Peptides against a protein of PDB entry 3PBP. Designs and how they scored, part 79

Target 1, 203 residues: chain A of PDB entry 3PBP
Amino acid sequence: LNEKDLNLILNKSLVMYESLDSTTDVIVKRNVIKQLQFVSKLHENWNSRFGKVDIQKEYRLAKVQGPFTINPFPGELYDYTATNIATILIDNGQNEIVCVSFDDGSLILLFKDLEMSMSWDVDNYVYNNSLVLIERVKLQREIKSLITLPEQLGKLYVISDNIIQQVNFMSWASTLSKCINESDLNPLAGLKFESKLEDIATI
Target 2, 203 residues: chain A of PDB entry 3PBP as posed
Amino acid sequence: LNEKDLNLILNKSLVMYESLDSTTDVIVKRNVIKQLQFVSKLHENWNSRFGKVDIQKEYRLAKVQGPFTINPFPGELYDYTATNIATILIDNGQNEIVCVSFDDGSLILLFKDLEMSMSWDVDNYVYNNSLVLIERVKLQREIKSLITLPEQLGKLYVISDNIIQQVNFMSWASTLSKSINESDLNPLAGLKFESKLEDIATI

## One batch from the design tools (peptide; made by RFdiffusion4, then SolubleMPNN)

Design b2_p12_6_s2 (from b2_p12_6 with S1G D6P N10S)
Fold by OpenDDE base, seed 1:
Structure b2_p12_6_s2 (fold): chain B 203 residues (1-203), chain A 12 residues (1-12)
Amino acid sequence: as target 1 above (203 residues)
Amino acid sequence: GSGSIPELSSFF
């Protein structure tokens, strides 16, 4: 997922929203609205080093009703609220990981699913956005913010009350980048999707 | 702790 893709999804979501009328099914209306809200929030935070967004309502609705999903979603997180979002570059080709934090202290690392539709049917008001869960990182602390540095590939900084930690996922993200760029998934076989955690500073 | 998804390759 990159800025261009996000803009395209946003534009399509806006068109879907504007096409809603009195004859549109209530479920479809809610679905389109929640999709637009999610994508708009994601877009708003895209170019920032960190973003705080609540996607809990949208996610729950979408999980049941359609336009976007995170798969597989850890069942334990269903009762928790998403608190922060960040996008992290993994290469110079603009491949990105999406990170979402939850109020249980979990981080989920996500990648765009190939099932993510870049097409939209005007008649059906259906637009599918799928994110694949790569890794869940469990932190035993409240996450206040997520920070990324564009010059630091595959690194996420997690700010808590008393500590800044680095999540470094280049151990697997370099292989993922290669797979994407070469259109060959074979190198993913047997790859461990385990990020490294490091304490950076006490605050 | 961390958890990984072995089935990731099935989504590509």
Scores: peptide ipSAE 0.007, ipTM 0.401, DockQ to the pose 0.053
Fold by OpenDDE base, seed 4:
Structure b2_p12_6_s2 (fold): chain B 203 residues (1-203), chain A 12 residues (1-12)
Amino acid sequence: as target 1 above (203 residues)
Amino acid sequence: GSGSIPELSSFF
């Protein structure tokens, strides 16, 4: 994500929040509010050090137009602030995991549940671009930046004050990729969503 | 039969 993408997600989250009325389902209201809070926290922490995740221009144009509801949003992260965001390819077919870091040292790995309606139709703003929480990785460190390499599928590099760590989620992401490409989610049943954390270098 | 792909949210 770049600043422009984050601003777009924020704007959509605001529009969705403004669309809430007395007839809106309580669960929808709660999800919209949580999403707006999440995106606002991301925006506040947006600094120029978000390395250009060269999200290929084409995927930037397929802007995952927020607002993004994280389902389930981990309740323990409600009080924390999102600090970084990255998108990681899991296959050559352009399936991606979204990763968000928090100021508690947590990483959340997310997958898009619903196809983004590119509908700018104000009347259809009820449809949240839902992100499904796959995994939470607790690093217990201040996360300075997230780095992804397009040639390294299912890998995220986390930079903290004293260490670079690799998060490798290909143990489950290969199965996820297959499920998406084959339009069959059954192989995800019973899959363990546990990424491998490895120290790469001391800074 | 067009089996509806279960929502990913059902697995997480």
Scores: peptide ipSAE 0.007, ipTM 0.358, DockQ to the pose 0.033
Fold by OpenDDE base, seed 5:
Structure b2_p12_6_s2 (fold): chain B 203 residues (1-203), chain A 12 residues (1-12)
Amino acid sequence: as target 1 above (203 residues)
Amino acid sequence: GSGSIPELSSFF
């Protein structure tokens, strides 16, 4: 995401919010409000921390043409601000996990797949740019940065004040990748969406 | 909004 893309997402989210009326489904209303709050907080953080950094590599998130919804969105994260965003490849194709960090020390791992989202939650209204919440990782520390290494599939490095941690989600991401590529969701049955945390280095 | 996030694992 560059500033222009974020502004576009914000504007689209505002337009969607303004389109809400008394006849709009409660779930839709909630999702649009959640999206607007999320994007607004991301925008605030962008202006405060990222205002000078042309986030070149996050241009892959520019394919996330907003608006996006996170389904389900963590209600407790409404009070917190998004601090970082990263995309992590899970295979040698085009399947990527979107990771967003928050100032409470949470990481949310998200996947952009509309069809899969609809299959998991038929009762939820899914927008064209919906993100499925796969996992929330609570680190309970201030996250300074997120680092990904292109040669390391399904791994995220989280830098905090005193430690670098690796989040490894290949335990489930390999299965997810297979399900997407084969258009078969059956292998997801009974899959545990639990990432491994490992301390890599003390800073 | 008081939405408990069901972990995706709870759907399966």
Scores: peptide ipSAE 0.008, ipTM 0.377, DockQ to the pose 0.077
Fold by OpenDDE base, seed 2:
Structure b2_p12_6_s2 (fold): chain B 203 residues (1-203), chain A 12 residues (1-12)
Amino acid sequence: as target 1 above (203 residues)
Amino acid sequence: GSGSIPELSSFF
């Protein structure tokens, strides 16, 4: 098993979990949950063996490529270390949120600076991409990995030592997507940037 | 807990 294969298995397990409903047989539910727990533990153990995630390498795999500045950067996070990064699609038009985890148990949700995006003249090569801080989610636990599913827009799965949690930010990300696609930022005024956190499984 | 960052609205 390589990391890619493990991620595929984890993704399949998460998709199976999300397919569970009130009509699903209790035995099937239990088996899917157990599978998800097992694969998540395996994934965690795999990540721990490779040590700290090199954020720079992960950014190379993302559509949004560094170097980045985060504005505003939470002052309290200067004392902490970034541990994981993920990009999450918010629509089918390739708008995405960047998520970074820290060793204090924080997640920051980031978006590419729209001022820079709209002023993108080929002649004004900005060497540093600016990211705008949208939300900070405090999980108060060690974050082992961040998982995203392409078929699940605006959802992030956070794996820690003992729990899998879903962060759902579609409450605001749908509006953000609309604003970007329509080039009208007015609907963001007064929008509450609060993601829903849900426990998926205990590991 | 989640903390909203109102500063996003200042960029737009």
Scores: peptide ipSAE 0.006, ipTM 0.403, DockQ to the pose 0.050

Design b2_p12_6_s3 (from b2_p12_6, 4 letters changed)
Fold by OpenDDE base, seed 4:
Parts: sequence; C-alpha cells; structure tokens
Structure b2_p12_6_s3 (fold): chain B 203 residues (1-203), chain A 12 residues (1-12)
Amino acid sequence: as target 1 above (203 residues)
Amino acid sequence: GSGSIPQLSEFF
C-alpha cells in the first residue's frame, strides 16, 4: 500500500460511510464504519511514518462511530467523494466537531444532533447518528490530509499540495460549546458560522 | 407538556 492507494481506500470508505441511511442493513453499517475506522487509523499511521504530525488515532476512531446522516447535506457535494475525516475538540468537556473533506476541495464542519454511539457494544448500538452541517469551507485545491492537535481547540490543519492552512472555528465553536454545556441553544440564533482560514506554511 | 428538546438542526 502506497499513500495514494491508502487515500483511495480512505475515500471509498468515507463515501460508503456517507451513503449509509436508515434503510441500510445494520450489519452493512457496522462493517462500513469499522472499515472507515481501520483505514483512517492506517492512514494516520502512514502519515506519522513520514514525519507528519500524528493525529490522535484513538480519539478519532472512538468518536466517529456511524452510521451518520448529515442534515442538511449540501446538494453540491452529492457528486463529489469524501477524502478525509477528522474530529476536533472544541472544549475540555470533549465536545467535538467532525470535519469531512471532499475531492472538490470542500470541508464540511459537522456537529452531532443526536447522541452518537460511543461503543460497538451491541447493547449500546445506535442505529443512526445525525450530524448537522454547520459550515462548508471551500478550498479550491486538492486536500491531502487533515491534521488536528489535541492541545489546540477548534483548529484544523489542512495539508494541500503546496500549502498548509489552518481552519479556526473557535469564533462560533466557543458559543456552541457553551450552548451544549448549558443546554441552551438560543445563543446560536444570531451566530455567524464562518471559520477563519489562514496560511501557515508553504510546502 | 413534553417540550421537545430543540434539535441542533433547528439552528442550522
């Protein structure tokens, strides 16, 4: 497996994951999710071998347990393939944004609408995890990888061919975190969900 | 009244 093949498998696994709906067989759903988790872990391990910052694999794998439905899913992305997935902490209470990249250069930032399945234990199986689309960030470039740093809340690093960019969504994620923790979503009604994009380094 | 907990989807 070379990096390109691994990326292809990751993309396929992500697409399969996104294709899961309420009509999909439970066994199929579980298999797709396990595959996605495995491939994501493998991809992260691969990146670490190349001296890339290790995404905390265990954290990513434990939190992104599907099947997920994205509501609303951007109609423009139906024709595109998901390429990377990451989870980003927004607070010390372990609230997380799920980020998915697409081959059009889009990033979607997602949050759980319902309780996510936290384990593969049969007794704790949740049939469907709903994700809410918060923001779509359009990068007009190929996204090679997504990197998160555990010590940096609400920040995602996007690696493309010639550039590393930081997506900082703490402008809205701090309010989201507060709303979730206080069980009051009213402050979200006037909130602008626009992340700051910044160039960090040229590659 | 069983106030339906507002879903996050109502805000996005």
Scores: peptide ipSAE 0.022, ipTM 0.536, DockQ to the pose 0.034
Fold by OpenDDE base, seed 1:
Structure b2_p12_6_s3 (fold): chain B 203 residues (1-203), chain A 12 residues (1-12)
Amino acid sequence: as target 1 above (203 residues)
Amino acid sequence: GSGSIPQLSEFF
């Protein structure tokens, strides 16, 4: 994801917003608005913090092509701005978790929705890449950066002012990977999506 | 025991 890609996502989200009318389902309308708000906030932060730097250089963003609809989007995060984005491999294949940080110190862990939310507007089949919210991790810190290591599956390093923390989600991501690869979602039933947070080092 | 978080300088 680079600035151009983000602009394309923003523009697509704007076009979707402009397509909303009084006949649009309230849920669809709400989701499009939320998506636009999310992408707009991401764009604002991108322009302010990252300049023209290709996000792929700073953040191993998988080719998750937006626009992203996050479902469910945490209501509390509507008032906050996305600060960082990262992708984390969960297996040796191509399954990845998308992580987004916010200025409230929240991390959201997202996975590609297996169900493409079909925009029912037959003429404007916009493939919305729906992202499913798996987990929200609340950090009581300002998040400066997110780091991932390819050799460390299901691990995210969060850098703040004075500490590096590891978020380890392999407790559930291993099961998720298996479910995807085997096309059997039954093992997800009753699974706790709780990541382990560990302090690694002080800075 | 208050596990002292190691400083990053201890790793590098």
Scores: peptide ipSAE 0.000, ipTM 0.317, DockQ to the pose 0.023
Fold by OpenDDE base, seed 3:
Structure b2_p12_6_s3 (fold): chain B 203 residues (1-203), chain A 12 residues (1-12)
Amino acid sequence: as target 1 above (203 residues)
Amino acid sequence: GSGSIPQLSEFF
């Protein structure tokens, strides 16, 4: 999402709000207000991120640099092009999910290979950052942008042509975070890696 | 027994 697109969504939401009158159904009014509140909050958070990027804090986030290998890479996606990338915090300990969108309308949710975190002690330049595929979410729509909110752990907002959807993966990401932080992977056994998809607003 | 730390890939 660029600033222009966000402004367009905001303007559209404002126009919808302004179209509300005394004859408007209470349910419609409530929905439009909720949409406007959401977009306004998104805009505020966008401005706060871009305006007060404490460059120092972002640079401390070790940008995963280098060639990434996704293992396993879904064979079906070899013929498709990646369109957007986002990182989503799952805890306050800086564990992040990497999300990649594709032009088939798929989202893949990825996590760094644990070997990579342990290899920090090994003088070997691991040039290949391995990412583990956790989940593939099929939206079957053109994904224009991915948005994250720092105050909303394990949530991704997907913007397409006419809809904003939320992908919420905290159902499994909270357990994953705990496992990583405690160095105990046993709680992942039998865990379902299924994110919740919800429509938030129409654009 | 070298308790191999389970790789995340084993859970997916």
Scores: peptide ipSAE 0.020, ipTM 0.530, DockQ to the pose 0.040
Fold by OpenDDE base, seed 2:
Structure b2_p12_6_s3 (fold): chain B 203 residues (1-203), chain A 12 residues (1-12)
Amino acid sequence: as target 1 above (203 residues)
Amino acid sequence: GSGSIPQLSEFF
C-alpha cells in the first residue's frame, strides 16, 4: 500500500459513508463506519510516519500556484504554523476553495482574488496570487489531514487524533459559484459565510 | 466615472 492507494481507500470509505441513509441496514451502517474509522486511522499513522506534510508539494498539485498572499491574513495566525492544505471544488466549472490548516486547530477557507480572474489575459501575469479569506473555522484540534472528494462539492473532511469531521460550506459556496460564473458579486452582499461542522466518526 | 470593479475582498 502506497500513500496514493491509502488515499483512494479512504476516499472510497468516505463515499460509502455518505451513501448511508435511514433505510440502510444497521449492520451495513456499522460496517461502513468501522471501515472508515480503520482507514482513517491508517491514514493518520501513515502521515505521522512520513513526517510533516510538504505544503510546497501540495501547492504544486493545486491549480492555484504560489507564491500566495492571503488578504486579510488573520493576525492571530502569524504565531502559528500551517500544517495542511487542500483544494475543494465548489462547482463543475472548476471553481475551487483553498483550505489551509494551522497548528492551533484553525482552518482558513480561501478563494482567489478577482484581480487574478481578470488578469488571465496574458500581458498582466501578476506572479503574486492573492487569496481572499472567506472563513476561519476554529476546531481547536490537532489537524492531521484534510481530505476532499471531487464528487462531493463544497465538503472537506478533517481528520484529527480522535475524530473525523466534515466541513460543509455549500451554504455560501453555491452562491459564490453563481456569482463567479455570472460575473455578478452582488448576491454575496449580506451572505453569511459560516460552514456547517459535523462529526462523522470517532477514531 | 470609472466605476471601481468591486473586489472580492470587499465581501469578506
Scores: peptide ipSAE 0.022, ipTM 0.550, DockQ to the pose 0.045

Design b2_p12_6_s4 (from b2_p12_6, 5 letters changed)
Fold by OpenDDE base, seed 3:
Structure b2_p12_6_s4 (fold): chain B 203 residues (1-203), chain A 12 residues (1-12)
Amino acid sequence: as target 1 above (203 residues)
Amino acid sequence: GSGSIPALSEYF
């Protein structure tokens, strides 16, 4: 990343932010803000002349209430602490991957096992939300933040002390999205759930 | 009939 490229990304991010209005989807708003905050921080670290863009807008997302179960939970992570959580869209139908980072440098990629309607126990009126572990990515570094970009489906940006990395899971997430939307999971048979990790920039 | 979507847990 050079200064020119960073300025271009910043300008694009600002334009996207300025395009946000009351009609914009809450998820889109949140992602654009996160993008702008991220790029602004990068720019600030690169060029101290550009003041901190203070984005004071709190976007409240509806919190899913209820116990979450991750199945299977990696036994190796029981002794580690979750550090960050991000939700990444994989399609325009609002299917989402949940990503959790841990202090060992692991990322887990999760998907809902059952729909909310199917997770409703009609006998006891308890909502149980089950998440399935799809992939564990080991970065072997301290993860400071997780960032998503609204126009980049199936991509997660991981910020560590000295590096920004992209995790790209569209190799499998496109198939997963199709399977969910078509209510047919057969195409997942034999699919490799391996994300691509790429270094984007040094910080 | 709304075919029950198989649980993803069956694939992982």
Scores: peptide ipSAE 0.024, ipTM 0.563, DockQ to the pose 0.039
Fold by OpenDDE base, seed 4:
Structure b2_p12_6_s4 (fold): chain B 203 residues (1-203), chain A 12 residues (1-12)
Amino acid sequence: as target 1 above (203 residues)
Amino acid sequence: GSGSIPALSEYF
């Protein structure tokens, strides 16, 4: 896969995501979201100096290991439709938060549920397709788009009709990054998972 | 002892 092919897959995944509506099966919604997450991560890894990702092998693995689950999925969002997705780097490594918006104006912040087995055998990277819900942010607005800037760690820009808002989750994401990188999740105990919301500009 | 790190789902 070259960069052009990756962009094509990303665009296709985005279009599939945008086609999700309230009538779409919950399993299909989850699968499309996670496919988009996977492709977004691949795209970021491609732009990073890190080597030849054999996208074909990983794509096959992603197909075999569906359906993707968000655990816990907030019960109140079952009646709503996912509208946008973004991946946000939390460190200079490859740790990413996945953000999904819903038509109720909610944002969910998700992280890959990794059983941290010490053996990162690159060849057996079972992309665990489970996502953990970290935080739900209620904006009570129609979310038009999500924007991320690669140079801005742990920040998401939310565009609605009247305003651009920044969601900054580095208050907890820095600790999460450290826990993952050090293979010690104990510092997450008692951590408050509350992002800072700030108005950036009126539209 | 190889302490297995609990899955993130145990913390969230």
Scores: peptide ipSAE 0.024, ipTM 0.552, DockQ to the pose 0.033
Fold by OpenDDE base, seed 5:
Structure b2_p12_6_s4 (fold): chain B 203 residues (1-203), chain A 12 residues (1-12)
Amino acid sequence: as target 1 above (203 residues)
Amino acid sequence: GSGSIPALSEYF
């Protein structure tokens, strides 16, 4: 995400919020509000922390057009602020995991859902990209930055004040990639969505 | 484009 993209997502989220009325389903209302809160927190962090950091083009969520909904969204994260966002390739076919960090030290790993389970259908136009929550990784530390290396599929480096950690999700992402590429979701049955966390270096 | 899986929400 660049600042322009984030502003676009924020604006779209605001428009969706303004479209809510008394006839709107309670679940939809709640989800739109939560989305707006999430995007607003991202925007605040962007302005405060990222205003000078050119997010490397490779990590630009250039393909994640907002607004987005996260299903299910962990209720406990509503009280926290999103701090960083990154995209991580899981294969050479350009399938990507979206990773968002929070100020509680949580990482959420997300994937694009083709079936928009929460279609905010205004006039038969779906504005939202649905993201599926795959995994929540609790680091319980302040996350300063997220780094990915293009040559390292399914790996995320998390920089905190005193440590660099690697999150390796290839244990499940390889299967996910296969499912997407083969259009067969059966291998996801019984799959454990548990990433490996390793300490890389102290800083 | 970013790949997506149909009905991933059913698995999570």
Scores: peptide ipSAE 0.022, ipTM 0.564, DockQ to the pose 0.038
Fold by OpenDDE base, seed 1:
Structure b2_p12_6_s4 (fold): chain B 203 residues (1-203), chain A 12 residues (1-12)
Amino acid sequence: as target 1 above (203 residues)
Amino acid sequence: GSGSIPALSEYF
């Protein structure tokens, strides 16, 4: 994302917010508000402390493009600003995890929901991508950047001031990939969505 | 892990 793209997403999110009325479903209202808050926090970060949001090129190539909502959005993160976004392939079929970092040190791992959120503009139908929160990884450090390597499925590298950490989610992402590709979600039953965090290097 | 660190060097 560049500033223009972010502004476009923000504007779309604002339009959706403005379309909310007393007849709008509560779930829709919540989703639109969450989306707007998310994008606004990204925008705030872009213009403030970080000067830019490090959104990897892969995010532009992601199948899941904004505007999007996150469900459930962790309540604690409303007070924090999104700092980085990355997309990570989990298979050769181009299934992707969306990763968003926050200035509290949280990393959220997201996947496209099968349920699309629909916002009703009075004049236009706005289709929003819905993202499901799979996992929240709490890092006890400031996240400077997110790095992905195309050849390394289900791995995210998190860069902080003094360390590079690998987040490996293939323990569950392989099952998720299978479920999506086979159109069978049964294997997700009882699956633990716990990524492995490993220190890779000191910097 | 195989090759992760060398690959990361391209980003720094």
Scores: peptide ipSAE 0.006, ipTM 0.323, DockQ to the pose 0.026

Design b2_p12_7_s1 (from b2_p12_7, 4 letters changed)
Fold by OpenDDE base, seed 5:
Structure b2_p12_7_s1 (fold): chain B 203 residues (1-203), chain A 12 residues (1-12)
Amino acid sequence: as target 1 above (203 residues)
Amino acid sequence: SIKEKIGEFFRS
């Protein structure tokens, strides 16, 4: 984690916090608050070691709104509830991966196989009724927030109580992007859809 | 569409 990344995460956290209102789901509120607390502590620690980090307010909140259809859906997740949703750019805004977290600590990475882009409502909810499963990542943590950094394609930051982890799926997302842009499915054959997980920061 | 085909790919 570098100063720039920390700033981006903190900015995102602040924006999320500020977006909380009376209609916000209780779980979302709790997660956002916990995220902010965590990142704030990280920021404080960073400042103590490296000096003051600048804070900007530039990011959007991603909220879960359904119903959406995931096909195939992991059978193991039938009994669990979606907790967070994020949309990650994989090629400068042309194509996206949708990530949904569940209360079992799983992440699922999804592809929108409809031509229409993800829809946002007045409450900044992400909605799509046709999603296909690409990968399941089992973190086995209470996922508090999902954060994306605009300048980091194919990367998702997962915030738990005491850790920020990066999920990097560019290993396959670059190929997926190519397939979409070139209208050629062939490169997907034999591709391993496994993301890289890295611990970014702990507190 | 290519997106639909990709969807089908992942569903197979």
Scores: peptide ipSAE 0.664, ipTM 0.960, DockQ to the pose 0.404
Fold by OpenDDE base, seed 2:
Structure b2_p12_7_s1 (fold): chain B 203 residues (1-203), chain A 12 residues (1-12)
Amino acid sequence: as target 1 above (203 residues)
Amino acid sequence: SIKEKIGEFFRS
């Protein structure tokens, strides 16, 4: 992410915010506001002397939900506790990846292999959802929050104690999207499911 | 469904 990109995102976020009205779904409204706040804070601190971003608790957009079933579940995480959950859109057709963070500093990226209606409101629980493991990203940090921007497909922002990091999985998610939309599994063969990690700002 | 097949792919 560079300054130009950040400005673009900010502008888009503002446009989204301005589109909100009394008829807008409450969850959508809250999410847009939180996203705008997040991007605004990033922008404010972008050219700061130390490149620090002030992240407040109010910027949290995702919390743990459940119960849900992850199959296969990574055995290495049996002893750890989930801390956050988020959903990330990967295309304009509403295909999404689910991300769960754990207190060991891991992120797991998951695919919903059942077409179920799901609420991503932090106040609501997700019941009996089937999820399959795609990738584990080891950050080795205490993950405080997971944030997504609606116009940034396949990107997740991870807020930890001292840093904001971007996880970009469009390298494989674009192919996954294609597979879903074209109803063809073949493009998944030989695909490397490895996300790119980038430091955005220090806290 | 295709999603179920994708799920199976990742479980294999």
Scores: peptide ipSAE 0.665, ipTM 0.960, DockQ to the pose 0.423
Fold by OpenDDE base, seed 3:
Structure b2_p12_7_s1 (fold): chain B 203 residues (1-203), chain A 12 residues (1-12)
Amino acid sequence: as target 1 above (203 residues)
Amino acid sequence: SIKEKIGEFFRS
């Protein structure tokens, strides 16, 4: 991660924060706030090592509660609580993966198998009540925030207290996108649904 | 729909 990338993430977080209103889903609100908070901390740490870049910081409180259904739900996660949610674009045709983090340090990657969705104004964030499990990624760390960049398909940034990591699932998401667009399920058979995890920067 | 079929795939 370089300064440019960090600034991009921070700017994105700020834009998301500024877009929050009374109509925004409460889960989205929470995620955006957490994103801003911890990306800001990352930026502060970065500035201590490199040249200072002044960016506006804001903080906001929001309550979290929204209905969603995950089927199948991993039995191992039944006793844990969801902490963050993000939607990641996998193509330019509005196909998306939903990611939910849990307080055990797990990420679940989910597919929206229904057409019905609710879009968020700024980044076309999609909320869907019906989700199916694709992959579970166990990070075993306290996940503070989930960050997505609209220009980066199939990539999720996970912020914890000491590190920012990238989850890249384009290895299978590209095939999934193709299956959707071509209405052909055959390529999914035998496909390995394993994301790539990379450390981007230490906080 | 294709999305529903994909959903079924992941549920199986």
Scores: peptide ipSAE 0.664, ipTM 0.959, DockQ to the pose 0.431
Fold by OpenDDE base, seed 1:
Structure b2_p12_7_s1 (fold): chain B 203 residues (1-203), chain A 12 residues (1-12)
Amino acid sequence: as target 1 above (203 residues)
Amino acid sequence: SIKEKIGEFFRS
């Protein structure tokens, strides 16, 4: 088992979980959940033994690279360290939300209001992407990894020591997508920017 | 741009 294989089976397990519904056989449901728990545990063990495994690293890097600026930045997080970054698609037009986790167990959801060229090369100009804060989610857990699936719009999976949680922000992201696509800000007025948090599995 | 306007919305 290598990093690529582990990431693949983890992603597959998450996809299978999302496919579960009321018509799914009880045995199938149980097996999918158990598999997800097992694979997630393996992932955590891998991180502990061999260093951090970045789920879908190539995908994330293709969407968001450093450096970037966040404005406004939550003052409470000044004393904490960013631990993970992920990019979540919110529509088929490649509009996306950026998520950054911190070692206090917080997630911040960010909007790219201005995309700039980014370079990690010392020989090139370093540009920052502009990011604006939409929501802070306080999980109060040690966040080990962030997982996003391109086919799952507005969904972020958070792996901590003993639990996998889903953060679903399509309640507001669908409206945001509409605003972008239709060039109309009016629907944002009065909208609650609160994500739904759901426990998926215990590790 | 619309994205910039959205950004300003969240900053206000």
Scores: peptide ipSAE 0.657, ipTM 0.962, DockQ to the pose 0.402

